Peptides against a protein of PDB entry 3HUF. Designs and how they scored, part 244

Target 1, 320 residues: chain A of PDB entry 3HUF
Amino acid sequence: MWIIEAEGDILKGKSRILFPGTYIVGRNVSDDSSHIQVISKSISKRHARFTILTPSEKDYFTGGPCEFEVKDLDTKFGTKVNEKVVGQNGDSYKEKDLKIQLGKCPFTINAYWRSMCIQFDNPEMLSQWASNLNLLGIPTGLRDSDATTHFVMNRQAGSSITVGTMYAFLKKTVIIDDSYLQYLSTVKESVIEDASLMPDALECFKNIIKNNDQFPSSPEDCINSLEGFSCAMLNTSSESHHLLELLGLRISTFMSLGDIDKELISKTDFVVLNNAVYDSEKISFPEGIFCLTIEQLWKIIIERNSRELISKEIERLKYA

## One batch from the design tools (peptide; made by RFdiffusion4, then SolubleMPNN)

Design b2_p30_5_s1
Fold by OpenDDE base, seed 5:
Structure b2_p30_5_s1 (fold): chain B 320 residues (1-320), chain A 30 residues (1-30)
Amino acid sequence: as target 1 above (320 residues)
Amino acid sequence: SEELEKLIKEEEEAVEEYEKKLKEEEEKLK
């Protein structure tokens, strides 16, 4: 989201969130959802127009800002952004930090981009929320991105957490739910005057983790917890591979269960399968190797004695 | 700060100069 603040009293000492939309900035406007009052002697009654675009798909992957357009409204003293005079037709900015000078005002309006990118695990939830979140200047998507700051957990009561949720947790992404999204949708009016009134996603996250026994106490309890072990996996989702890497596993990939030969068994402690393959092929598992699902592995990993538990399961099958 | 006081003064002087020029232009049109 874009946040503006200014030194001195020109913005009444308040920080303000700018959502996608158009704002008239000037001395003789009243602060509201589309106007920003700035009081200085050289500032025109209507001085500048700020236009913030909705996020692009690219912004979701890069964590870049919504495009910020500035137009001078044919003022006496002009408008500058980052010490450069705004052109007659207006200029567009993709920088994360903008120093906006209105006329000869001794105080600069500082606009800064606070990155918030929300990943969804479910396409249906994305379809439901994307439009509202984009109108808040929040990029949204389904795919993993290095720019993601938040992950929406699907609240299906009694369902196991998904691989996406597991991976988001280990990546230290803030896990949120639909209740937080609902709250975000209501804040549009209250945060106009004070950006600090933005709901704390960390409180939502803490409540999710506290109330769900499928989460460890911290990501640090799981990261590299299986260092020194080796696994083999089917060429499945990239998220599954990255999850196993974060556990500290050495990973070998195979295309079919028939590719699990004596050589692969000799260098592999266990095989990770998806649920569909595990359920269909359980009768055809190679002898002398421990096969489990990612969900079964996760249940071991969240335990304090995960290394001892996995070692016991490996040994049990070597002597079977 | 001394720098802020300078910038405030420069704004005031710029506004005064502009208002003066505007009056001079209005007087030439009379």
Scores: peptide ipSAE 0.375, ipTM 0.857, DockQ to the pose 0.976
Fold by OpenDDE base, seed 1:
Structure b2_p30_5_s1 (fold): chain B 320 residues (1-320), chain A 30 residues (1-30)
Amino acid sequence: as target 1 above (320 residues)
Amino acid sequence: SEELEKLIKEEEEAVEEYEKKLKEEEEKLK
């Protein structure tokens, strides 16, 4: 999200969030959802137009800012951004930091981008929330992204956490739920006056982790916890692969259960299968190898003695 | 700061000069 602040009293000493939309900036406007009052002698009654675009798909993957357009409204003293005079037709900016000078005002408006990108695990939830979040200047998507700051957990009562949720946790993404998204939607008007009123997602995250026994106490408890073990997996999802890498596993990939030969078995401690393959093939598992789902693996790795538990399961199947 | 006081003064002088020129132009059109 874009946040503006200024030195002195020109913004009344408050920070303001600029959501996607158009703002008239000037001395003789009243602060509201589309106007920013800035008081200085050289500032025109209507001085500049700020236009914040909605996030692009690219912004979700890069964590880049919503495009910031500035137009001078034919003022005598002009408008500058980053010490450059704004062109007659206006200019667009993708920098994360903008120093905006209105006329000869001694104080600059500092606009800075606070990165927030929300990944959804569920396409239905994305469809429900994406429009509203984009109108807050928050990029949204389903795919994993290095720019992802928050992850929306799918609350299905009584279901195990998804691979996406597991991975989001291990990569130290802030996990949030629908309650946080609802709260974000309600504060939109209040944060116009004070950007500090933006709700803290960390409280929501702490509550989710505390109240759900499917999470370990910390990602650090699981990261590299299975270092030295080897697994084989179906080449199914990038998220599953990255999850297993974060556990410190050596990973071999195969295309079908038929590719699990004696050589692979000799080099592999266990095979990780998706639920569909596990359920369909549970009767025909290769002899002498431990096969489990990611969800079953997760139940082991959240335990404090995960390495001992894995070792016992591997041994159990060697003697079966 | 001394620098801030200078910038405030420069803004004031620029506004005063502009207002003076506007008045002079209005008087020429009368």
Scores: peptide ipSAE 0.374, ipTM 0.857, DockQ to the pose 0.951
Fold by OpenDDE base, seed 3:
Structure b2_p30_5_s1 (fold): chain B 320 residues (1-320), chain A 30 residues (1-30)
Amino acid sequence: as target 1 above (320 residues)
Amino acid sequence: SEELEKLIKEEEEAVEEYEKKLKEEEEKLK
């Protein structure tokens, strides 16, 4: 989201959020959802137009800002951005920090990008929320991205957390739920003049973790917890692979259970399957190897003695 | 600060100069 601040009293000492949309900036406008009053002698009655675009798909993957367009409204003293005069037709900016000078005002408007990229695990929830979040200047998507700051967990009481949720937790993404998205929708009008009224996602995250026993106390408790073990991964998602890597596992990938020979079994501690393969192929599991799902593995790794637990399960099935 | 006072004065002088030029141009067109 774009936030503007200024030194002195030219913005009334408040931080303002600029959502996607158009703003007229000048001395003789009234502060509202589309106008920003700035008072100085050299500032024109209507001085500049700010236009903030909605997020692009690229912005979701890069964590880049919504495009910020500045147009001078044929003023006496012009407009500058980052010490450069704005062109006659206006200029567009993708920098995360903008210093905007209106005319010869002694004080500069500082615009900065606060990164917020929300990943969804469920396509139906994305479809429900994406439009509203994009109108807040928040990029959204389904795929994993290094730029993701937040991950939406669906509140299904009594359901197991998904692989996406597990991975989001381990990569230290702030997990949020639909309640936080509702809060974001309600504050849109109030945060126009005061950016401090934005709900704290970390509080939401803390509450989710505290109220759900399917999470460990911290990601650090699970990261590299299975270092030194080896697994074979069958018919799993890319997210499952990345999850197993974060656990410190040596991973071998296979297309079918038939690709697992005796030599490979001798070098592998356990086999990780998706739920569909586990349920359908359980009768055809290789002899002498421990097979489990990601969800079953997660139940082990969240325990304090995860290494001892996994070792016991491996031994039980090697000697059975 | 002394720097801020200077910037305020420079803004004032620039506005006054601009207003003077506008008035002189209007008087030439009459």
Scores: peptide ipSAE 0.374, ipTM 0.856, DockQ to the pose 0.940
Fold by OpenDDE base, seed 2:
Structure b2_p30_5_s1 (fold): chain B 320 residues (1-320), chain A 30 residues (1-30)
Amino acid sequence: as target 1 above (320 residues)
Amino acid sequence: SEELEKLIKEEEEAVEEYEKKLKEEEEKLK
C-alpha cells in the first residue's frame, strides 16, 4: 500500500494510507476518502490530482508498487516529483519512494510503498477475496513469489496442512486465515489517517500456530533439520522440491517408480511420494527403500527428535 | 533551522510577488 507523510504541519503530522483511487490535493479541500488537505501559502485551493492504480500481475511477482499518477491542476507554482516538474498532461511513477513538492511549499510530501503481497493456497479463496484486496492496493496470486509476505491457509476441518502451507511456514511467510482477510476488508470502510492502525497479521499467525498441532514451534526448528540425508522424489511439484531443500536434504529426481534402480537405492535414504502415487503404488514399492508421503515426512519433522525418528525408519527397512 | 527559515521566506516572497502582479493586471483592465 502507499503511505504518505510530511514534515511540519502541512499534513497535520499524520501518516496516511492511500488506497487505489483518485485524490484531489490542495489547501481548500476537506480530508476524506478522495481529498487530501495540504496547508501552505503557495499551495492552490485545488493543486494536484493523485491517481493510484490497482496492482498488476507483475506487481505480485516483483513486489513493485501500484502505479502512482500525479497531475498538476494548472497551478501558479506547479508540482514537482523527485525534483522534476510534472508534465502538463501528468506523469506516472513506479518508484517505491516519491518526494512530492507542491508549489513553493518548504516541506515535501514523502510517499513510500509498504510491501504487502498475499499468496493463496486455494483458487476458490483467491476468487472470493482478490477483488477486495486489489482495491486495497494488495497484489494477490496462487503461484509462489519471492515478493509474498502473507499466505492464506486453506481451512478444512480435520485435514492435514497442504504442502503450500508447509512451505510458506518454512519461508517465514506470515500465515493468515479468513478472519484476517475479513478484518482487512473493514479497513476500506474508513479513511485510515494513521498507518499504525493497520491490522496486525502476526497476532493472527500466533493464534493459528497455537491452535493447530500440525505446526512446529518455529520455522528454525525444521530448517536444515535433515541435513546430511538424501532423498529421491517424483518431479511433480516445485513447492515440494523447495520444501525438501529447506529441510537440508540432498534431492534426486525421477520420472517413474520404475526408474528406481539399485544404484539410486544405494545413494538414497528415502523416497518422497505424493499421496496419489503412494496409495496407488504401495504394493509395488522397491524392496530395501523407505517410501513416505510429504505429509508423513512433515509429521516426523515437527517432532523434537526428527533425525532419530528418520534414522530408525531407514534402518528398519534396510534390514527387512 | 536557518535553511527552513529561508525556504519559508522564499515562499512568502513568491506569493506576495504573484499577488502584486495579479493586482497590477486587474488595474490595467480597469
Scores: peptide ipSAE 0.373, ipTM 0.856, DockQ to the pose 0.976

Design b2_p30_5_s2
Fold by OpenDDE base, seed 4:
Structure b2_p30_5_s2 (fold): chain B 320 residues (1-320), chain A 30 residues (1-30)
Amino acid sequence: as target 1 above (320 residues)
Amino acid sequence: SKELEELIKEEEEAVEEYEKKLKEEEEKKK
């Protein structure tokens, strides 16, 4: 989200969140959802127009800001952004930090981008929430991104967490639920005069983790917990591969269960399969190799003695 | 800071000059 602040009390010493939309900035406007009062002698009654666009798909992957347009409203003293005079037709900015000078005001408005990107595990939930979140200036998507800060977990009571949720957790993304999204949506209706009043997603996350025994105490408990072990997996999803990498596994990929030869078996401690393949092919598993699902592996790795547990399971199957 | 005081003064002087020019233009239109 865009946040503006200024020195010298020209914004009354307050920070403000700017959602996608249009703002008239000037000395004689009243602070509301579409106006920003800035008080200085050289600032016109209506000085500039700020237009913040909704996030793009690219912004989801880069964590880049919503496009920030600045137009001078034909003022005598002009408007500058990052020490450059704004053109007559306005200029658009994609920098994460903007120093906006209105007229000859000795104090600048500092606009900065606070990165918040929400990944969804479920396309239906994305479809439900994307429009509202985009109107908050929050990029949304389904795919893994290095820019993702938050991950929406679907509340299905009694279901195993998805691979996406597991990976999001290990990546140290803040796992949130629909209740948090609903709370975020209410924030739009208020003129947020203080960016610190943004709802704390970490509290939501803590509650999710506390109430779900499928999570370890921390991502650090699982990261590299299986260092030194080797697995083979079907070339299924990049997310599954990245999850196994974060566990510290050496990963070999294969195209079919029929490609599991004696050489691969000799170098591999276990085979990781998705649920569909595991359920369909369980009768045709190669002899002498331990096959498990990611969900079964997850149940092992969340235990404090995960290395011992997996070693025992490997040994049990080698001698069976 | 001294620099800030100078910038404040520069703003004030610029506004005063602009207001003077506006008055002069209004007087020429009468």
Scores: peptide ipSAE 0.366, ipTM 0.854, DockQ to the pose 0.954
Fold by OpenDDE base, seed 3:
Structure b2_p30_5_s2 (fold): chain B 320 residues (1-320), chain A 30 residues (1-30)
Amino acid sequence: as target 1 above (320 residues)
Amino acid sequence: SKELEELIKEEEEAVEEYEKKLKEEEEKKK
């Protein structure tokens, strides 16, 4: 989201969130959802128009800011952004930091982009929340992105966490739930004048982890915990592959169970399968190989002695 | 502090000069 602050109390000493929308900035406007009062002698009654666009799909993958448009409203002393005079037709900015000078005001308005990019595991949840979050200037999507800061976990009591949730946890994404999204919606009006009133996602995350025994104490306990082991996996999802990589596994990929030859078996400690393949093909598993699901692997990896547990399971199946 | 005082003064002088020019232009049109 865009946040503005200024020196010299020209913004009344408060930081303000700018959601997507249009703002008239000037000396003789009243502070509200579409107006920003700035008091200085050289600032016109109506001085500038700020227009913040909604996030693009590209912004979800890059973590870039919503486009920030500045137009001077034919003022006496003009408007500058990053020491450059704004053009007559207005200019658009994609920089994460903007220094906005109105007229000859001795104090600059500092606009900065606070990155918040929310990944959803479930398309139904995305469909429910995407529009509202985009109106907050928050990019949203389903696919994994290096720019993701938050991950929405579906709050189903008693269900196993998804591969997406496991991966989000290991990549140190802040896991949130629908309660946090609802809380964001309630504070929207109050944070217009005070950006400090934004709800703390870390508190939500801590509560999720504390109340769910399916999470380890930290991502660091699991990262590279299986270093030195080798697995084979069916080419199913990128998230599953990245999850196994974060565990420190050497990964071989195959297209079908029929592609598991003696050579692959000789180089592989265990085979990772999705639930559908595991349940359908469990009778036809190759002899002498330990096959498990990602969910079964996760149950092992969250234990303190994960390496010893996996070693015992591998040995058990080699001698059975 | 000194730099800020100079910037405040420059703003005040610029506004005063602009107001003076506007008044002179209005008097020439009468």
Scores: peptide ipSAE 0.364, ipTM 0.852, DockQ to the pose 0.954
Fold by OpenDDE base, seed 5:
Structure b2_p30_5_s2 (fold): chain B 320 residues (1-320), chain A 30 residues (1-30)
Amino acid sequence: as target 1 above (320 residues)
Amino acid sequence: SKELEELIKEEEEAVEEYEKKLKEEEEKKK
């Protein structure tokens, strides 16, 4: 989201979030959802127009800012952005930091991009919330991105945590739920006056962990917890692979259960399968190898004695 | 800061000059 602040008292000492939309900036406008009052002698009654675009799909992957357009409204003293005079037709900016000078005002308006990018675990929730979040200047998507800051967990009562949620947790993304999204939808008006009124996602995250026994106490409890073990996995998803890497596992990939030969078995402590393959092929598992699902593995790794538990299961099957 | 005081003064002087020019233009139209 774009936040503006200014030195001195030209913005009344307040920071303001600018959502996608159009703002008239000037001395004689009243502060509201589409106007920003700035008081200085050289500032025109209506001085500039700020236009913030909704996030693009590219912004979701890059964590880049919503496009920020500035137009001078034919003022005597002009408008500058980053020490450059705004062109007659206006200019567009994709920099994360903008120094906006209105006329000859001694104080600069600083616009800065606070990165917030929300990944959704399921397409249904994305479809429900994407429009509203985009209107807040928040990029949204389904795919993993290095720019993701938040992850929306689906509230299905009694369902197991998804691989996406597990991976998001281990990546130290802030896991949120629909309650946080609902709260975000209500603060839009209040945030105009005080950007600090933006709800804290960390509180939501803490509550999720506290109330769900499927989460460990911290990501650090699981990261590299299985260092020294080797696994083989069916090449099904990138998220699953990355999850296993974060556990510190040495990973071999195979395309079918038929590719599991004696050599692979000799180098592998256990095989990770998806639920569909596990359920269908459990009768045909190679002898002498421990096969489990990611969900079964997760139930082990969240325990304090995860290494001992896995070792015990490996030994049990080796001698069975 | 001394620099800020100078910038404030420059703004004031620029506004005064502009207002003077506007007044002179209005007087020429009369």
Scores: peptide ipSAE 0.362, ipTM 0.852, DockQ to the pose 0.966
Fold by OpenDDE base, seed 2:
Structure b2_p30_5_s2 (fold): chain B 320 residues (1-320), chain A 30 residues (1-30)
Amino acid sequence: as target 1 above (320 residues)
Amino acid sequence: SKELEELIKEEEEAVEEYEKKLKEEEEKKK
C-alpha cells in the first residue's frame, strides 16, 4: 500500500495511507477519504490530483506498487515528482519511492510503497476477499509468487493443514486467517489518518502457530531436516516438489505407480503420494517400499526426532 | 537550517512576485 509522509508540518506530522482512489491535494481542502490538505504559501487551493489504481495481476507477481498518477491542476507554480515537472496531462509512476513537490513548498511529500501480496490457499476465499483487498491496494492470487508476503490459511476445524500452508510456512511467509482479513477490513477508515493503526499480521501469525500443533516451532526446524533421504513423487504439483526440496530430499519423479520398478525402489527411501492416489482402493502399492502422503510426511517432520521416526518406518517395511 | 530558511524565502518572494504581476495585469485591463 502507499504511505505518504512529509517533512515539517505540511501533513500535520501524520503519516497517511493512500488506498486506490482519487485525492485532491491542496491548501483549501479538508482532510477526508478523497482530500489531502497541504498548507504552504505557494500551494494552490486545489493543487494536484493523486490517483492510485487498483493492483494488477503483474503487481501480485512482482510486488510492485499500485500505479500512482499525479496531475497538476493548472497551478501557478506547478508540481514536481522526483525533481521532474509533471506534464499537463499528468504522469504515472511505478517507482516505490516518490518525492512530490507542490509548487515552491520547501517541504517535500514522500510517498513510499509498503509491499503486501496475499496468496490464498482456497479459490472460494479468494473470491470472497479479493475485491475488498484490492480496494486496499493489496494484490491477491492463488498461485505462489516470490512477492507473496502473506498466505491465507483456510480455518477448517479438524482438517490437516494443506500443502500450500506447509510450503508457505517453510518459505517464511506470514500465515494469516480470515480473522485477520476481517480486522483489516474494519480499520480501513481509521488507518487513513494514522498508518500505525494497521493490524500486525505477525501477531496473527504467532497466534496461529501457537494454537496449532500441526506447526513446528520454526521453519528452520524442518528445512533440510531430511537431508540424505531420497523420495519418489508422482509428478503432480510444483508446490509439493518445492516443499520436498526444502526438506532436503533427493526427489525422483514418476508418472504412475507402475513406473516404480526395482531400480527406483533400490534408490528410494519412500514414495510420496497425493491423497487421491493413496486413498484409492483400486491401487496396489509396490511391495517393499514405504508409501505415504505429504500430510503423513508432515506429521513426521514436525517431530524433533523426525529422522529417527522416518528411519524406523522405512526399516519396518523393508524387514516385514 | 540556513538552506531551509533560503527555501522559505524563495517561496515568499515567488508568491509576492506572482501577486504583483496579477495586479499589474488587472490594472492594464481597466
Scores: peptide ipSAE 0.362, ipTM 0.852, DockQ to the pose 0.948

